Peptides against a protein of PDB entry 4XPM. Designs and how they scored, part 1

All scores and structures are predictions.

Target 1, 160 residues: chain A of PDB entry 4XPM
Amino acid sequence: VMLHSKNVKGFLENTLKPYDLHSVDFKTSSLQSSMIITATNGGILSYATSNNDVPKNSINEINSVNNLKMMSLLIKDKWSEDENDTEEQHSNSCYPVEIDSFKTKIYTYEMEDLHTCVAQIPNSDLLLLFIAEGSFPYGLLVIKIERAMRELTDLFGYKL
Target 2, 67 residues: chain B of PDB entry 4XPM
Amino acid sequence: DIKGTIAFDTHGNVIESTGVGSQRIEDIGDLSKVTLDAEGFAQVQGDSLLVHLYKRNDITLAVYTSA
Structure headers, positions and changes below count from the first letter of each chain, unless a header shows other numbers.
Peptide ipSAE was made for these designs. It is ipSAE averaged over its two directions, with the distance scale d0 held at 1.0 Angstrom where the peptide's residues are scored. Compare it between designs on one protein only; published cut-offs may not apply.
The geometry check fails a fold that doesn't show the stated peptide or that is severely misdrawn somewhere.

## One batch from the design tools (peptide; made by RFdiffusion4, then SolubleMPNN)

Design b1_p8_1_s1 (from b1_p8_1, 4 letters changed)
Fold by OpenDDE base, seed 3:
Structure b1_p8_1_s1 (fold): chain B 160 residues (1-160), chain C 67 residues (1-67), chain A 8 residues (1-8)
Amino acid sequence: as target 1 above (160 residues)
Amino acid sequence: as target 2 above (67 residues)
Amino acid sequence: VGPLVYVP
């Protein structure tokens, strides 16, 4: 499977956009971050952040990236634990889904005051991870990540 | 008049909230247990507000009104 | 925040 870094980066940037419910007067904030990480070590393969006004090579950028690295590792560890825990897989924080006959699970995690959700890209060694503010509803976050994964069929089955 | 809304999924997680609904997320626990009629509708009295429940495609919408 | 009561 070929990973085109520019294409993946552009995709993740697009996922940052707010969700606007036109049927009701409700609109979310943008995602804080969107990432593709490895399921093995929690390493970041690609990422996008909404706060792009930080100068390159600045201390603020370094701190931001380091924070993402830390969060990705923590979420990966928790995800790994949950994948080996039947009780956690049956909690309200786990959403089994099927995309084109491929099964995966979406997990929601509270990280400090942030709302996060993570899902293994079907049959792959990759995780898709969304990080949002606490104002972003979990239910909508789950819908968002499911729909996003449907657009990543090229990564299905990707192995490291 | 609509005072607020809450939409939630089958796990009880919020999809959207507006108005007074945003301050009453804790109601989801009880609302999720309400038996709906054949049309997926129910009404529940809470405090001084009437809650109209609509379930469609596994999403439940709660609409808070004064009456 | 009080108890919710079903209204038929």
Scores: peptide ipSAE 0.022, ipTM 0.662, DockQ to the pose 0.010
Fold by OpenDDE base, seed 4:
Structure b1_p8_1_s1 (fold): chain B 160 residues (1-160), chain C 67 residues (1-67), chain A 8 residues (1-8)
Amino acid sequence: as target 1 above (160 residues)
Amino acid sequence: as target 2 above (67 residues)
Amino acid sequence: VGPLVYVP
């Protein structure tokens, strides 16, 4: 299966949209970034960023490519460690889910004051990664990323 | 009257918060340990606020009221 | 903030 960069980029841009709870007076901010990275070395295959989302008191711009590369590598490393740690897989930072009979895990990680969420696309060498401000609840991030992965079935089983 | 709310999942992570609930996210640790009745309800007192707990379909809603 | 107390 070939990855079409333009199509994937457009998909990731759509995931940036806020989560709006219509039943209550609550709406999230937009995601700061959304990425597909390699599980092997944390390389960025595709990404999307919000235009004006800079963490308060941040020296480096979170939207910079270099910053994204660093974050993706760090999260990949943490994810890899957790996948080899039974205790971490049973922590409250790990959500086992099943999509169309395929099993995967969603992890939540605090990165400085940012909320991040990462999941392996089922049976693939790819990770989907969301980065949001601290005001974005982890519970909603998990729901958001699960729903997003359901739209990436063509990437299930993708190997590098 | 409702002063605020917190909704959290089975992992204790926030789904939504409003009002005073937004300033009391740390309460989730204690709220998650509360024994619910057969209908999934409980009440606890926190400071000057009464907390009403409702759990349904793996989501717990905490409603903060003055009484 | 003090600990939460069960209300029967």
Scores: peptide ipSAE 0.056, ipTM 0.657, DockQ to the pose 0.009
Fold by OpenDDE base, seed 5:
Structure b1_p8_1_s1 (fold): chain B 160 residues (1-160), chain C 67 residues (1-67), chain A 8 residues (1-8)
Amino acid sequence: as target 1 above (160 residues)
Amino acid sequence: as target 2 above (67 residues)
Amino acid sequence: VGPLVYVP
C-alpha cells in the first residue's frame, strides 16, 4: 500500500491535536508543527502547522516555511550528532523504543522556548518531528510521537 | 484536598502538572528516588505538603495535599 | 526547596 502525499499530510494534521488526559484536569495545547523530514539533509517532505490563518502565497507564509526549514535542519543536525554519541543516547533525553520488532530512538530537544521531539522512522531515511510550546510536557510528547509512529508502518524501511 | 499533581515518566520527564505541582517540577528529582512499596505507592512530606506517589505502567503520579 | 521525608 502506497501512502499518497495527501494521506501523509492528513496524518500530520491529525497529530497537531491536543493531548487530553481524561483522568485529570489537564489538556495540552495543539502542536505548533508536525513534520516528516529527511535524516540526510533535514529537508521537509511533509508538514502541518496549527497556524493555518496565513494566506496562501503570502510573504508571511513564505517566512513561516523558511522558519520550519531552519528548525528542521537544526534538529536534524543535533539528531545526527546524538546518533554518533553514546553518552547522549544514554541520557534522559533519549528514549529507545521498539515497534513491531523494529528499534528506534526518540529524542527530546529544547529550542528557545519550544519543546521538540524527533524520532527516526524505523529503518528509514525519514524523521518524524513534533514542535510544541514549552507548556507541552516532554514525557507526553514522547508518548504522542511513539503512538504516531505506530501508525506509520508503511514508511518503515523507506529509503530515499 | 488536592493542591496539585505531577506525572512523570521513567526518565523523570513531565507528562502533566496541575496546581502547585506546576511550580514544583524540580521535585521530580527527589521523588524519582523514593522507594515505592509492592503496590507502587509511597508518601513523602515536604514544605507543609504531603505527596502521594502512585506508579503504574512506568508512569509516576505525585499528588500534593495538605494532609 | 528541601529534602522530602518519607512517611510510612
Scores: peptide ipSAE 0.058, ipTM 0.723, DockQ to the pose 0.010
Fold by OpenDDE base, seed 1:
Structure b1_p8_1_s1 (fold): chain B 160 residues (1-160), chain C 67 residues (1-67), chain A 8 residues (1-8)
Amino acid sequence: as target 1 above (160 residues)
Amino acid sequence: as target 2 above (67 residues)
Amino acid sequence: VGPLVYVP
């Protein structure tokens, strides 16, 4: 089943919501951005951002999108390097996971003062990328992105 | 009285922190080495605080109390 | 800052 672009956008928008730990008095901020990008070039296929106050087509919006493009490319490059580095795959910044018998890895990356995590959608040419503030714990980002990927089974095996 | 908490995963990465726990992330290294009982619980004394450890589903919660 | 001590 091919997902309509609007449906994917809506999904990403939903991932922006804070993580609320019910067992303890702790709630995260919203994600800054949520993206689906190509593993090949780091191109953005879909994205959502919490900064909705920026008018569309404004210079600020353009700059924001350009910033996302830059970050996505940088993270894609780092991800690509790690995928070719056995040592990095065994670091505390790499989480091997299995979803419905499909294997993938979640990586966490510090980008300036932001916390990011990225994972290849299983058997696909796509990466799911979360960008959050530094106050968003990496452990929760990992849990969040894993759970999010479980809802993207329609994209499993997607090739460009 | 709870003074703070730290929750961390099997990689030692923080899941959440509150109170004094937010300033004691460095404790994770030692806390992760603590042997838990059959129920997944342990207690350790750290500085002036007692730390209660609870591990469930690969997540460890450390609760800092004065006693 | 002292080491953690296990309390059985």
Scores: peptide ipSAE 0.022, ipTM 0.658, DockQ to the pose 0.009

Design b1_p8_1_s2 (from b1_p8_1, 3 letters changed)
Fold by OpenDDE base, seed 4:
Structure b1_p8_1_s2 (fold): chain B 160 residues (1-160), chain C 67 residues (1-67), chain A 8 residues (1-8)
Amino acid sequence: as target 1 above (160 residues)
Amino acid sequence: as target 2 above (67 residues)
Amino acid sequence: VGPLTYVP
């Protein structure tokens, strides 16, 4: 299976949308960023950001991308550690889930003032990563990423 | 009158909060330990507020009222 | 904030 960058990019852009709870007067902000990264090295395969107002090829854009690279690497490292830590897998920061008989885990990580959520695409070498503001509830973030992952069945089992 | 709400998941993580509930996220630790009845309901007293707990579909809703 | 107590 080959990844199609344009299709994946569009998908990630859609995940940026706020979570709107229709039953209550509550609506989240947009995600700051949404990424697919490699589980091996934390390399970014695709990403979307809500602040696309930064001019292309500007210093600010480069800094923004570099920041994403740094965060992705840090989160990948933390994820890797947790995958080898039984205690962390049983913490409230870990959500075991099953999608179409495939098992995976969703982890929540606080990155400074940001709320992040990461999950391995089932049986793949890929991680889906959401980064949001601290005002974005973790519970909703988890629900959001789970639902998003259900739309990535084509990537299940993807190996680098 | 409802003074606020907190909705949280089975891990105790916030799904949404409103009103005074937004200032009482710390209550989740205690609220999550409350034994619910067979219908998934309970009531607890906190300060001057009464908290009504409703659990359904792995989501717990806490409703804060004055009485 | 005081401790929560059960109300039957």
Scores: peptide ipSAE 0.039, ipTM 0.725, DockQ to the pose 0.009
Fold by OpenDDE base, seed 2:
Structure b1_p8_1_s2 (fold): chain B 160 residues (1-160), chain C 67 residues (1-67), chain A 8 residues (1-8)
Amino acid sequence: as target 1 above (160 residues)
Amino acid sequence: as target 2 above (67 residues)
Amino acid sequence: VGPLTYVP
């Protein structure tokens, strides 16, 4: 299947939507950001943000993108460290999962007041990264990203 | 009369919280250690609240009530 | 918050 940048962007935009638990009176905020980044250097290949009120090409937009770049790099580095740490892989911040017979790990990281969740797309050089407000429960972020990755099978095994 | 709820996963991480449950996230540590019956149910008493525990499909729901 | 006690 042919992967197009526009399709990936659209997918990430869709992941921004709030998680609504219908069984109880609970609805999350939208994700702040959703990104696909490289596992090698934390470079952003695609991203979506909920804050669309910033004018294009404005200084504020540039700062926002730069902030995303910084966060992606920091999370990538932390992820890399944890991937080389057996103890961290057994912490409450790590969720080993299997999707279509492919194994991967979901990590949760607190970044200042934000809740983040990152996972390597199975057998790929890519990471899927969600950034949400602190009100977004970690357990729900994990469920959200796992379900999202199930829709990214075309990226499984993608190498840079 | 439900005063609040907490839902958490097998890692003890929050899935959702409402009411008084939102102010009692620290209870998860103790709640996760409670032995559930064959139906995935248990009850625990804490201060003035009774906590009803329901576990299903790797999700534990704690419901806080006055009685 | 007081300790939680199991209620059978």
Scores: peptide ipSAE 0.038, ipTM 0.732, DockQ to the pose 0.010
Fold by OpenDDE base, seed 3:
Structure b1_p8_1_s2 (fold): chain B 160 residues (1-160), chain C 67 residues (1-67), chain A 8 residues (1-8)
Amino acid sequence: as target 1 above (160 residues)
Amino acid sequence: as target 2 above (67 residues)
Amino acid sequence: VGPLTYVP
C-alpha cells in the first residue's frame, strides 16, 4: 500500500473542520489535531493542527509537536491496553464498528481537558486519532472519526 | 418555547447540546432509561421544565420546554 | 437538576 504524504496531510487537514448542524443552532469548534500514528510505537506518520499560525522552526512549533508526540504515545499505550481488556471493550468508551465488512473499534479518551478519540484503521498497523476541545461532544466526535475512516479505505490492511 | 436541547447516542454520549441542555448533560443518565412509546416518543418532567424525548435511528433528542 | 418524572 502506497502512502501519499501530501494526500494524507490534505485529508487530515480537512478533518479539522467543525461540524455545523443546521437543523439546530449548534456548531462545533475545529479539531485541535488530527493524526495517523503507528499502533506499534505511537509514532506520528502524518498530522494536522488547527493552530497553523505558529512560525516554522519556532520554539512554539517544537513544543506543539512534542506535545503531539507525547499524547500520541500515551493514547497508543492506553489503546493497546484496552485492546487486551475485555471489560474496557464493553465500556461506554468503546464503539465497535463495521466498515465494508471490516471490523474495528473507536475509543474515546479524556486527556486532561481535551476530548480524544482513536480507532485502528481496519486490518492495519495504523491508528487514526482526533483531538478536540472539551466542548466537542464525544458522540459527534465518534461519528466524525467513523465517517473519516470510511474515506481511508486505501489504508485498510496497511502493515509496517 | 424551547429552552434547550440535548442529542445523545446509544452510549449516552453527547452529540449536540444547546441552551439549558448544555448545562444538564447529567440528565442523560436518567433520560436514557425512559421507556419510549411505539413512535419513539416520551415526556418527562424535571424541575420546572418539560423534556420531550424523540428517538430515531439510535439517536435520542431531548427538547427542554417550559410546558 | 431535580428528579425526572415520567409524564404519560
Scores: peptide ipSAE 0.042, ipTM 0.737, DockQ to the pose 0.010
Fold by OpenDDE base, seed 5:
Structure b1_p8_1_s2 (fold): chain B 160 residues (1-160), chain C 67 residues (1-67), chain A 8 residues (1-8)
Amino acid sequence: as target 1 above (160 residues)
Amino acid sequence: as target 2 above (67 residues)
Amino acid sequence: VGPLTYVP
């Protein structure tokens, strides 16, 4: 069963939810954005944002989307560089993981005051990208994105 | 009395922080080097605080107390 | 923050 665009959008919207540590009095903020982008050009295939109060077709919406486009491109570029840098792949900002026998890497990047996390969907031309506030711990972002990728098996091996 | 906490993963990245722990994220570098016992426990003193370290399932929790 | 000291 193929994931329809609406299903992907709904999935990304769900990932925006805060991470709640039930054992302690700690709860993160919502993700600022959740995106699926192309690994080749950093183009946005689908996205969700926590700020849904922006009127449609407004200048603010356009600016927001443009900002996302810029961020996605920058992160894609950094990701591409790291994928070609063995030293970066062994840094504390890189998490090699295996999901259902498929290998991928999770990277954490600081972008201004934001915490970002990106991972290639296994064997695909797609990247899953989370953007959060600086208060969102990187360790939880990594856990969050790994769990999210486990739910995207339909996109494994997706080629553009 | 607990003054704060820091939880971090095997990469030294923060999972959570509370209280004074939120102001002492830089301690992770040193805390990650502390040798834990067979039960994943250690104690280390810094400044006027005692830090209790607990490691479970690749997550280390540092609890800051006065004693 | 200064160095930490192990407490047995």
Scores: peptide ipSAE 0.033, ipTM 0.708, DockQ to the pose 0.010

Design b1_p8_5_s1 (from b1_p8_5, 3 letters changed)
Fold by OpenDDE base, seed 3:
Structure b1_p8_5_s1 (fold): chain B 160 residues (1-160), chain C 67 residues (1-67), chain A 8 residues (1-8)
Amino acid sequence: as target 1 above (160 residues)
Amino acid sequence: as target 2 above (67 residues)
Amino acid sequence: LGPLVYVP
């Protein structure tokens, strides 16, 4: 399976958009970040951030990317541990889901004051990772990432 | 008049909250234990507020109104 | 209150 970097980047950028539920007068913030990372090393394959006003090659951009690298590695490590821990898989922070007969799990993690959500793309060596502000509800974040994964069927089964 | 709302999933995690509901997330623990009728509805009296519960498609919506 | 429907 070939990863088209521009297409994936555009997809991740689209996932940043907030939910606006007019029926109940509720609107979320945009995601802080959306990432595809490797399950093996937590390396970033693609990412999008809501703060696009940072000049390229600036110190602020470098710091932002470094922060994402750190976050991705930490979340990957936690995910790896949880995948080998039956108790963690039965907690309220784990959502077993099935997409087109493929099984995966969605995990929610509190990282400092941020709400994060991560899931292995089915049968792949890839993780989809959402990072949001604490105001973004976990339940809605889970729904968001599940629906996003349903649009990434081309990456199902992707191996490094 | 609606004073606020909380929507939560089967894990008790918040999907959305508005009004007074945003300050009463801790109510989810108790609300999740309420027995709903055959149509997925219930009412619970709490403090000076009445909570209307609606469950559809594994999502529970709690609507806070005056008692 | 009428029936409320919430589907995200």
Scores: peptide ipSAE 0.037, ipTM 0.789, DockQ to the pose 0.017
Fold by OpenDDE base, seed 5:
Structure b1_p8_5_s1 (fold): chain B 160 residues (1-160), chain C 67 residues (1-67), chain A 8 residues (1-8)
Amino acid sequence: as target 1 above (160 residues)
Amino acid sequence: as target 2 above (67 residues)
Amino acid sequence: LGPLVYVP
């Protein structure tokens, strides 16, 4: 069964939850944002934000969405550059992973004071993007996004 | 007494940090070069602290204690 | 961190 837009939105909302390490006294903050964007243009297909208290249709909401659009475009551009850069693909900011025989790469990027993580959904034109505070460790972001992608098998191979 | 911790992956990226470890993320570069024993353990003394290293499932945990 | 000394 293919995931509908509402299901995708719900999925992204769930990814906002903090990472809780039960074995140690450590718990992350919630993600600021979680998005599925196009690999071609960085357009947002779906998104979730932790700040749900913004009134609908308010100027603040518009500004927040605009900020997400800017972030998505910037990250998409950086991702595109890295996909064409052998050195970047072998850096500590790149994690090659395999999910059900599908290969993809996870990239971590610093965006101002934020920690971001992006990965191409295997064999698709889509990117999964997490935006978190600087207190969110990159290593956990990578684990988080890998696990999240394993739940998005319906989007594998999705072409625009 | 444990003064802090740092957990990092094979890329040297932080998984978690606590206490003094949060202020010593830069130590990962050096800690990642430490040779671990066959069981994935090592102890390294630096400054006034003793660092206990544990590697398990590609994750390295550094525990900072007093010497 | 400075110089590291192994402690068995």
Scores: peptide ipSAE 0.042, ipTM 0.734, DockQ to the pose 0.009
Fold by OpenDDE base, seed 1:
Structure b1_p8_5_s1 (fold): chain B 160 residues (1-160), chain C 67 residues (1-67), chain A 8 residues (1-8)
Amino acid sequence: as target 1 above (160 residues)
Amino acid sequence: as target 2 above (67 residues)
Amino acid sequence: LGPLVYVP
């Protein structure tokens, strides 16, 4: 089943929700941004942001989108470098995972004061990217993105 | 997806427990020996459950989920 | 009590 762009957008919006343990008094902040980007060029195919206070088509909104484009490109570049570096793949910032017999890796990156994590959607030309505040623990980001990818099976094997 | 939790202090004393965690208080001995990363996080697998460890402000939280 | 194994 082909995922329509609107459905993907809705999915990404849902990923913005805080990580809530429910059983204990611990809850993270919402993600700042959630994106699906191309692994080749870092182009944004879909995105969601928690900042809904910025008027649409405003200069601030445009700047925000431009910032996301820059962030996605930088992270894609770093990811590409790490994918070609065996040492980086064995660092504490790389989490190998297997989803439905598909292998992928989750990387965490500090970007200014933000915590980010990125993972290649299995066997695809796509990356899933989460951007959160520094208060969001990397370990929980990793768990969050892994579980999110399990819901994106329709994108497994997607090639540009 | 969470099956249970255990929160314990630096002395291994139980602060809180829920779900399957309440039945696995004895795991604290092993969990306290796990090396945590710079974020105070680690993952360990036991039986059919995955345990997510997070230490914050001298309190360690163990979250039990399905593997 | 089963053994706990670290998952990297």
Scores: peptide ipSAE 0.022, ipTM 0.593, DockQ to the pose 0.016
Fold by OpenDDE base, seed 4:
Structure b1_p8_5_s1 (fold): chain B 160 residues (1-160), chain C 67 residues (1-67), chain A 8 residues (1-8)
Amino acid sequence: as target 1 above (160 residues)
Amino acid sequence: as target 2 above (67 residues)
Amino acid sequence: LGPLVYVP
């Protein structure tokens, strides 16, 4: 299985879109960031951000990327710890899910004032990570990432 | 008249909130413990508000009214 | 929210 960066980037960009509940007068903000990272080291393989107005190669862009790198590493570490902690796996911050007979877990993490959720792409060395504002409900964030994960079947079982 | 709403999942995490519900997210802990009838419905009174609970497809909707 | 009281 090969990762095509352009295809993945486009996918992640699409996940940034707000969640619009049709039945109620409620619409979320766009995701701040969407990333695919390695489960081993938290390295970013691909990412998308809602604030693309930052000039390329600017100090601000570099800082933003560095911030994403830091967050990805921290979340990866927390995820790794939780995967080895039975108590955390039974907390309300862990959502066991099954996609086409493949099992995975979705974790929600508070990162300062941001709401994040992360899930291992089934049987892979990859994590899908969403970062949103604190106003983005965790419940919706989980639904969003689960549905997104269902579109990444080509990455199921991907090993580095 | 609806004063607000809270929708939450089986983990007690918020899916959406409106009106007074947005200010009462802490109620989820108690609301999640309410026994629903066979149709997934219950009513509970708290303070000056009546809360109507509806659960369907693992989503619980709490509707706050003044009655 | 005060004590929950069931309302039939």
Scores: peptide ipSAE 0.041, ipTM 0.720, DockQ to the pose 0.009

